# Peptides against a protein of PDB entry 3JWR: the designs that were tried, part 51

Target 1, 323 residues: chain A of PDB entry 3JWR
Amino acid sequence: TRELQSLAAAVVPSAQTLKITDFSFSDFELSDLETALCTIRMFTDLNLVQNFQMKHEVLCRWILSVKKNYRKNVAYHNWRHAFNTAQCMFAALKAGKIQNKLTDLEILALLIAALSHDLDHRGVNNSYIQRSEHPLAQLYCHSIMEHHHFDQCLMILNSPGNQILSGLSIEEYKTTLKIIKQAILATDLALYIKRRGEFFELIRKNQFNLEDPHQKELFLAMLMTACDLSAITKPWPIQQRIAELVATEFFDQGDRERKELNIEPTDLMNREKKNKIPSMQVGFIDAICLQLYEALTHVSEDCFPLLDGCRKNRQKWQALAEQ
Target 2, 298 residues: chain A of PDB entry 3JWR as posed
Amino acid sequence: TRELQSLAAAVVPSAQTLKITDFSFSDFELSDLETALCTIRMFTDLNLVQNFQMKHEVLCRWILSVKKNYRKNVAYHNWRHAFNTAQCMFAALKAGKIQNKLTDLEILALLIAALSHDLDHRGVNNSYIQRSEHPLAQLYCHSIMEHHHFDQCLMILNSPGNQILSGLSIEEYKTTLKIIKQAILATDLALYIKRRGEFFELIRKNQFNLEDPHQKELFLAMLMTACDLSAITKPWPIQQRIAELVATEFWEQGDQVGFIDFVCTQLYEALTHVSEDCFPLLDGCRKNRQKWQALAEQ

## One batch from the design tools (peptide)

Design b1_p18_1_s2 (made by RFdiffusion4, then SolubleMPNN; from b1_p18_1, 11 letters changed)
Fold by OpenDDE base, seed 5:
Structure b1_p18_1_s2 (fold): chain B 323 residues (1-323), chain A 18 residues (1-18)
Amino acid sequence: as target 1 above (323 residues)
Amino acid sequence: SEEDAELAEIEDELASLF
């Protein structure tokens, strides 16, 4: 395609020029082409292209295929969300110095997972899929959408000309796919809530050890969630704009719940309760975000900008809730 | 505490959302 030719021929700017090492990064000013160039830079600067002998054209095609399999009519869970998740992963690996704690296969898997974790997202949550008796709800009992996202990821990776993993041995390939699956499934917030207590307790007791395979898996899951939720850490103008996108998508679901399922939506999805957004954001930060970024900062102090951003946004939301 | 109960309710609500 012309898009592939343009991307493959383009000069890829440095990570410094693209500012993709910054935790404060925003994609709002970037074209789709620039987001793809950023993605190439992430793979290159993580040494993934060299270490796994990726062909440039194949990587370009894969990135474009991933981007094309996000829906354009979804307000938040689109290519830009996946791209921002991957950028946060890149920043955590580089600026947050997490790269030195992980294997090349784990890094490869996390970056692919971050870009792929919401593939073909429909702008509705697992609860809606289940309650609407969607065909996907018959295939999977739990983490319905995350299983679907992984299936889409696997489909793309196996598509002609998209085989970015062709340089891996059979064992490396199997390991990578296992980690990708675990990382995508970890983005189910229900699984995060279920598992986070173990992680926080290990940190609290100073018993956390990345050489333990189970604790490594747990850490990768927590890191995925930290990147997936990283909008809450962004500078206030960026955070506020992303919160509007999330609210738009949630309200669209709530409107569909009323119309299609004849149910009253929860407050977070109720357009009539828009005035509660600030207080709900404070609740979300306190319930979900703060302890995660505190624990991540304990693993690597260089991740502090995520925690600091989260704290600053809590203050901003609290001030709005008091008005 | 009431705060723990409110937190648990938020967690359950959020677990259903994401």
Scores: peptide ipSAE 0.112, ipTM 0.800, DockQ to the pose 0.081
Fold by OpenDDE base, seed 1:
Structure b1_p18_1_s2 (fold): chain B 323 residues (1-323), chain A 18 residues (1-18)
Amino acid sequence: as target 1 above (323 residues)
Amino acid sequence: SEEDAELAEIEDELASLF
């Protein structure tokens, strides 16, 4: 395609030029081509292209295929969300110095998972999928969308000309797919809530050990969630804009719940309760975000900008809730 | 605590959202 030719022939700017090592990164001014160039840079600077012998054209095609399999009519859970999740992962690996704590296969899996974790997202949550009796709800009992996202990821990885994992041994391939699956499934906040207590307790007791395979898996899950939620850590103007996108998508679901299911939406999905957004954001930060970024900062102090950003945004949301 | 109960409700609501 013309898009593939343009991407494959383009000079890829440095990570410094693209600012993709910054926790404060924003994609708002970037074209789709520039987001793809950033993605190539992430793979390159993590040594994934070299270590796994990726062909440049295959990587370009894969990136464009992933981007194409996000819906444009979804306000938040689109390519830009996946791209920002991957950028946060890259920043956590580089600036947060987590790269040195992980294997090359784990890094490869996390980056693929971050880009793929919301593939074909429909702008509705698992509860809506279940209540609407969607065919996907018959295939999966829990984490319905996350299983679908993984299936889409696997489909793309196996598609002709998109096989970025073709340089791996059979054992490396199996390991990578296992980690990708676990990482995508970990983006279900229900699973995060279920598992986070074990992680926080290990940190609190100073018993956290990345040499333990189970604790490694747990850490990768927590890191995925930290990157997925990283909008809450961004500079206030960016955070506000992303919160508007999230609210738009949730209100669209709430409107569909009224129309299609004859259900009154929750406050978070109720367009008429827009004035509650600031207080709900404070609640979300306190319930879900703060302790995660605190724990991540204990694993790597260089991740502190995520925690600091989260705390600053809590203060901003609290100030709006008091108005 | 009331705070823990509110947190649990937010967790359940949020778990349903994502």
Scores: peptide ipSAE 0.056, ipTM 0.767, DockQ to the pose 0.084
Fold by OpenDDE base, seed 4:
Structure b1_p18_1_s2 (fold): chain B 323 residues (1-323), chain A 18 residues (1-18)
Amino acid sequence: as target 1 above (323 residues)
Amino acid sequence: SEEDAELAEIEDELASLF
């Protein structure tokens, strides 16, 4: 395609020029082409292209295929969300120095997972999919969308001309797919809530050990969630704008819940409760975000900008809740 | 505590949303 030709022929700017190592990064001013160029740079600077012998054209095609399989009519859970998740992962790996704690296969898997974790997202949560009796709810009992996202990821990876993993051995391929699946499934916040206590307790007791395979898996799950939620850590103007996108998508679901399912939506999805957004954001930060970024910062102090950003945004939301 | 109960309620609500 013309898009592929343009991407494949383009000079890929440095990570410094693209600012993709910054935790404060924003994609708002980037074109779709520039987001694809950023993605190429992430793979290159993580040594994934070299170590796994990725053909440039294949990588370009894969990126464009992933982007194409996000819906444009979804307010938040679109390509830009996935791209920002991957950028946060890249920043955590590079600037946060987590790269030094992981294998090349784990890094490869996490980057693919971050880009793929919401593929074909419909702008509705698992509860809606289940309650609407959607065909996907018959295939999966739990983490319905995350299973679907992984299936889409696998489909793309196996599509002709998109096989970025063709340079891997059979064992490396299996390992990578396992980690990708676990990482995508870890973005189900229900699973995060269920598992995070073990992680926090290991950190609190100074018993956390990345050489333990179970603890490694747990860490990768927590890192995925930290990147997925990273909008809450962004500079206030960026965070506000993303929060508006989230609210838009949630209110659209709530409107559909009333109309299609004849149910009253939760406050988070209730357009009539828009005035509660600031207090709900404080609650979300306290219940979900703060302890995660504290724990992540304990694993790598260079991740502190995520925690600091989260704390600053909590203060901003609290100030709005008091008005 | 009341705060712990409120956090637990928020967690349960959020667990259903995502």
Scores: peptide ipSAE 0.091, ipTM 0.796, DockQ to the pose 0.079
Fold by OpenDDE base, seed 3:
Structure b1_p18_1_s2 (fold): chain B 323 residues (1-323), chain A 18 residues (1-18)
Amino acid sequence: as target 1 above (323 residues)
Amino acid sequence: SEEDAELAEIEDELASLF
């Protein structure tokens, strides 16, 4: 395609020029082409292109295929969300110095997973999929959408001309796919809530050890969630704008719940309760976000900007809730 | 505490949202 030719021929700017190492990064001013260039830079600077012998054209095609398989009519869970998740992963690996704690296969898997974790997202949660009796709800009992996202990821990875993993051995390929699957499934917030207590307790007791395979898997899951939720850490103007996108998508679901399912939506998805957004954001930060970024910062102190951003945004949301 | 109960409710609600 013309898009592929343009991307493949383009000079890829440095990570410094693209500012993709910054935790404060925003994609708002970036074109789709620039997001793809950023993604190429992430793979390159993580040594993934060299170490796994990725063909440049194949990587370009894969990125464009991933981007294409996000829906354009979904307010938040679109390519830009996946791209921002991957950028946060890149920043955590580089600026947060987590790269030195992981294998090349783990890094490869995490980056692919971050970009792929919401593929074909429909702008509705697992509860809606289940309650609407969607065919996917018959295939999977839990983490319905995350299983679907992984299936989409696998489909793309195996598509002609998109096989970025063709340079891997059979064993490396199997390992990578396993980690990708685990990482995508870990983005189910229900699974995060279930597992986070173990992670926090290991940190609290100073027993956390990345040489333990189980603890490594747990850490990768927590890191995925930290990147997935990283909008909450962004500078306030960015945070507000992203929160509006999230609210828009949630309200769209709530409207569908009323119309299609005859269900009164929860407050988070109720357009009529828009005035509760600030207090709900404070609750979300306290319930889900703060402890995660505290624990992540304990694993790597260079991740502090995520925690600091989360704390600052809590203060901003609290001030709005008091008005 | 009421805060812990509210937090748990938010956790359950959010667990269903994302």
Scores: peptide ipSAE 0.112, ipTM 0.802, DockQ to the pose 0.078

Design b1_p18_1_s3 (made by RFdiffusion4, then SolubleMPNN; from b1_p18_1, 12 letters changed)
Fold by OpenDDE base, seed 5:
Structure b1_p18_1_s3 (fold): chain B 323 residues (1-323), chain A 18 residues (1-18)
Amino acid sequence: as target 1 above (323 residues)
Amino acid sequence: SAEDEELRRIEDEIADLF
């Protein structure tokens, strides 16, 4: 395609020029082509292209395929969300110095997972999918959408001309897919809530050890969640704009809940209760976000900008809630 | 499974948070 030709022929700017190492990164000013170029740079600077012998054209095609399999009519859970999740992962690996703690296969899996974790998202949560009796709810008992996202990820990876993992051995391929699956499933906040206590306790007791395979898996899950939620850490103008996109999508779900399911939506998804957004954001930060970024900062102090951003945004939301 | 049901309950509860 013309798009593929343009991408494959383009000069890829440096990570410094693209600012993709910054935790404060924003994609708002970037074209779709520029987001794809940023993605190529992430793979290159993490040495994934060289170490796993990726063909440039195949990588370009894969990126465009991933982007194409996000819906354009979804306000928040679209390509830009996935791209920002991957950028936060890249920043955490580079600026946060987590790269030094992980294997190349783990890094490969995390980057693919971050880009793929919400593929074909429909702008509704698992609760809606279940309550609407969608066919997907018959296939999976929990983490319904995350299983679907992984299925989409696997489909793309196996599509002709998109096989970025073709340079891996059979064992490396199996390991990579296992980690991708675990990482995508970990973005279900229900799984995060279930598992986070173990992680926080290990940190509190100073018993956390990445050489332990179980603790490694746990850490990768926590890191995925930290990147997925990273909008809450962004500079306030960026955070506020993203919060508006999230609210738009949630209100669209709430409207569908009223119309299609004949139920009253929760406050979070109720357009009529938009005045509660600031207090709900404070509650979300306190209940879900703060301890995670505190723990991540404990693992790597260079991740502090994420924690600092989260704290600053809590203050901003609290000030709005008090008006 | 009991685990699946627990996760489903948590998913319903967190719908109020995010």
Scores: peptide ipSAE 0.253, ipTM 0.841, DockQ to the pose 0.766
Fold by OpenDDE base, seed 1:
Structure b1_p18_1_s3 (fold): chain B 323 residues (1-323), chain A 18 residues (1-18)
Amino acid sequence: as target 1 above (323 residues)
Amino acid sequence: SAEDEELRRIEDEIADLF
């Protein structure tokens, strides 16, 4: 395609030029082509292209395939969300110095997972899928959409001309897929809620050890969630705009819940409850976000900008809630 | 499984937060 030709022939700017190492990064000003260029740079600077012998054209095609399999009519859970998740992962690995704590396969898996974790997202949550009795709800007992996202990821990875993992041994391939699956599934907040206590306790007791395979897996899951939720850490103007996108998507779900399921939506998804957004954001930060970024900062102090951003946004939301 | 049911319950609970 012309798009592939344009991407494959384009000069890829440095990470410094693209500012993709910054935790404060915003994609709002970027074209789709520029987001793809950023993605190439992430793979390159993480040494994934070299270490796993990726062909440039194959990588370009894969990126475009991933982008294509996000829906354009979904307000938040689209390519830009996946891209921002991956960018946060990249920043955490580089600026946050997490790269030095992980294997090349883990890094490869995390980046692929971040880009792929919401593939074919429909703008509705697992609760809606379950309540609507969607066919996917019959296939998976929990984490319905996350299983679907992984299936889409696997489909793309195995598609002709998209096989960015072809340079791996069979064992490396299996290991990578396992980690990708675990990482995508970890983006189900239910799994985060279930597992975070163990992680926080290990940190609190100063018993956290990445040399332990179980703790490594746990950390990768927490890191994925931290990147997935990273919008909450962004500079306030960026955070506000993203929150509007999230609200739009949630309100669309709420409208569908009324129309299709004949139920009253929760306040979060109720278009008539916009005035509660600030207080709900404070609640979300306190219940879900703060402890995660605190714990991540204990693993690597260079991740502090995420925690600092989260704290600052809490104050901003709290101020709005008091008005 | 009991684990699946627990996760589904959590999913429903967090739907109020995110």
Scores: peptide ipSAE 0.257, ipTM 0.844, DockQ to the pose 0.761
Fold by OpenDDE base, seed 4:
Structure b1_p18_1_s3 (fold): chain B 323 residues (1-323), chain A 18 residues (1-18)
Amino acid sequence: as target 1 above (323 residues)
Amino acid sequence: SAEDEELRRIEDEIADLF
């Protein structure tokens, strides 16, 4: 396609030029082409292209395929969300120095997972999918969308001309897919809530050890969630805009819940309770975000900007809640 | 505590959101 030709022929700017190592990064001013160029740079600077012998054209095609399989009519869970998740992962790996703690296969898997974790998202949560008796609810009993996202990821990875993992051995390929699956499934916030206590306790007791396979898996899951939720850490103007996108998508679901399911939506999805957004954001930060970024910062102190951003945004939301 | 109960409520609510 013309798009592929344009991407494949384009000079890829440095990570410094693209500012993709910054935790404060924003994609708002980037074109779709520029987001693809950023993605190429992430793979390159993480040494994934070289170490796994990725062909440039194949990588370009894969990126475009991933982007294409995000829906454009979804307010938040679209390509830009996936791209921002991947950028946060890149920043955490580079600026946050987590790269030094992980294997190349784990890094490869995490980056692919970050980009792929919401593939074909429909702008509704698992509860809606279940209650609406969607066909996907017949395939999976839990983490319905996350299983679907992984299926889409696998489909793309196995599609002709998109096989960025073709340079891997059979064992490396299996390992990578396992980690990708686990990472995508870990973005189910219900699973995060279920597992995070173990992670926090290990950190609190100073017993956390990445050499333990179980703890490694747990860390990768927590890191995925930290990147998935990283909008909450962004500079306030960026945070506000993303929060509006999230609210839009949630309110759209709430409207559909009223119309299609004849149910009263939860406050977070209730358009009539828009005035509660600031207090709900404070609650979200306190209940979900703060401990995660605190724990991540304990694993790598260079991830502090994520925690600092989260704290600053909590203050901003609290100030709005008091108005 | 009341705070703990509120956090649990939020957790339960959020668990289904994403």
Scores: peptide ipSAE 0.235, ipTM 0.851, DockQ to the pose 0.078
Fold by OpenDDE base, seed 3:
Structure b1_p18_1_s3 (fold): chain B 323 residues (1-323), chain A 18 residues (1-18)
Amino acid sequence: as target 1 above (323 residues)
Amino acid sequence: SAEDEELRRIEDEIADLF
């Protein structure tokens, strides 16, 4: 395609030029081509291209395939969300110095997972899928969409000309897919809520050890969530804009819930309760985000900008809630 | 506590969102 030709022929700017090591990164000013270039740079600077012998054209095609398999009519859970999740992962690995704590296979898996974790997202949550008796709800009992996202990820990875993992041994391939699956499934906040207590307790007791395979898996899951939710850490103007996208998507679901399912939506998805967004954001930060970024900062102090951003945005949302 | 219950409510609501 013309898009592939353009991407494959383009000079890939440095990570510094692209600012993709910054926790404060914004994609708002970037074209789709530039987001793809950023993604190439992430793979390159993490040594994934070299270590796993990725062909440039194959990587370009894979990136474009991933991007294409996000829906354009979804306000938030689109390519830009996946891209920003991956960028946060990249920043956490580089600027946050987590790269040195992980294997190349784990890094490879995390980056692929971050980019792929919401593939073919429909702008509705698992509850809607379940309540609407969608065919996917017949295949999976829990984490319905996350299983679907992984299936889409696997489909793309195995598609002709998209096989970025062709340089891996059979064992490396199996390991990578396992980690990708676990990482994508970990983005189900229900699973996060279920598992986070173990992680926080290990940190609190100073018993956290990445050499333990179970704790490693747990950490990768927490890191995925931290990147997935990283919009909450962004500078206030960026946070506000992303929050509007999230609200738009949630309200669209709420409207569909009323129309299609004849149910009253939850407050977060209720357009009539837009005035509660600030207080709900404070609640979200307190219930879900703060402890995660605190714990992540304990693993690597260089991740502090995520925690600091989260705290600052809490203050901003609280101020709005008090108006 | 009431705060814990509210947090649990938020968790339950959010758990389904992402």
Scores: peptide ipSAE 0.229, ipTM 0.846, DockQ to the pose 0.084

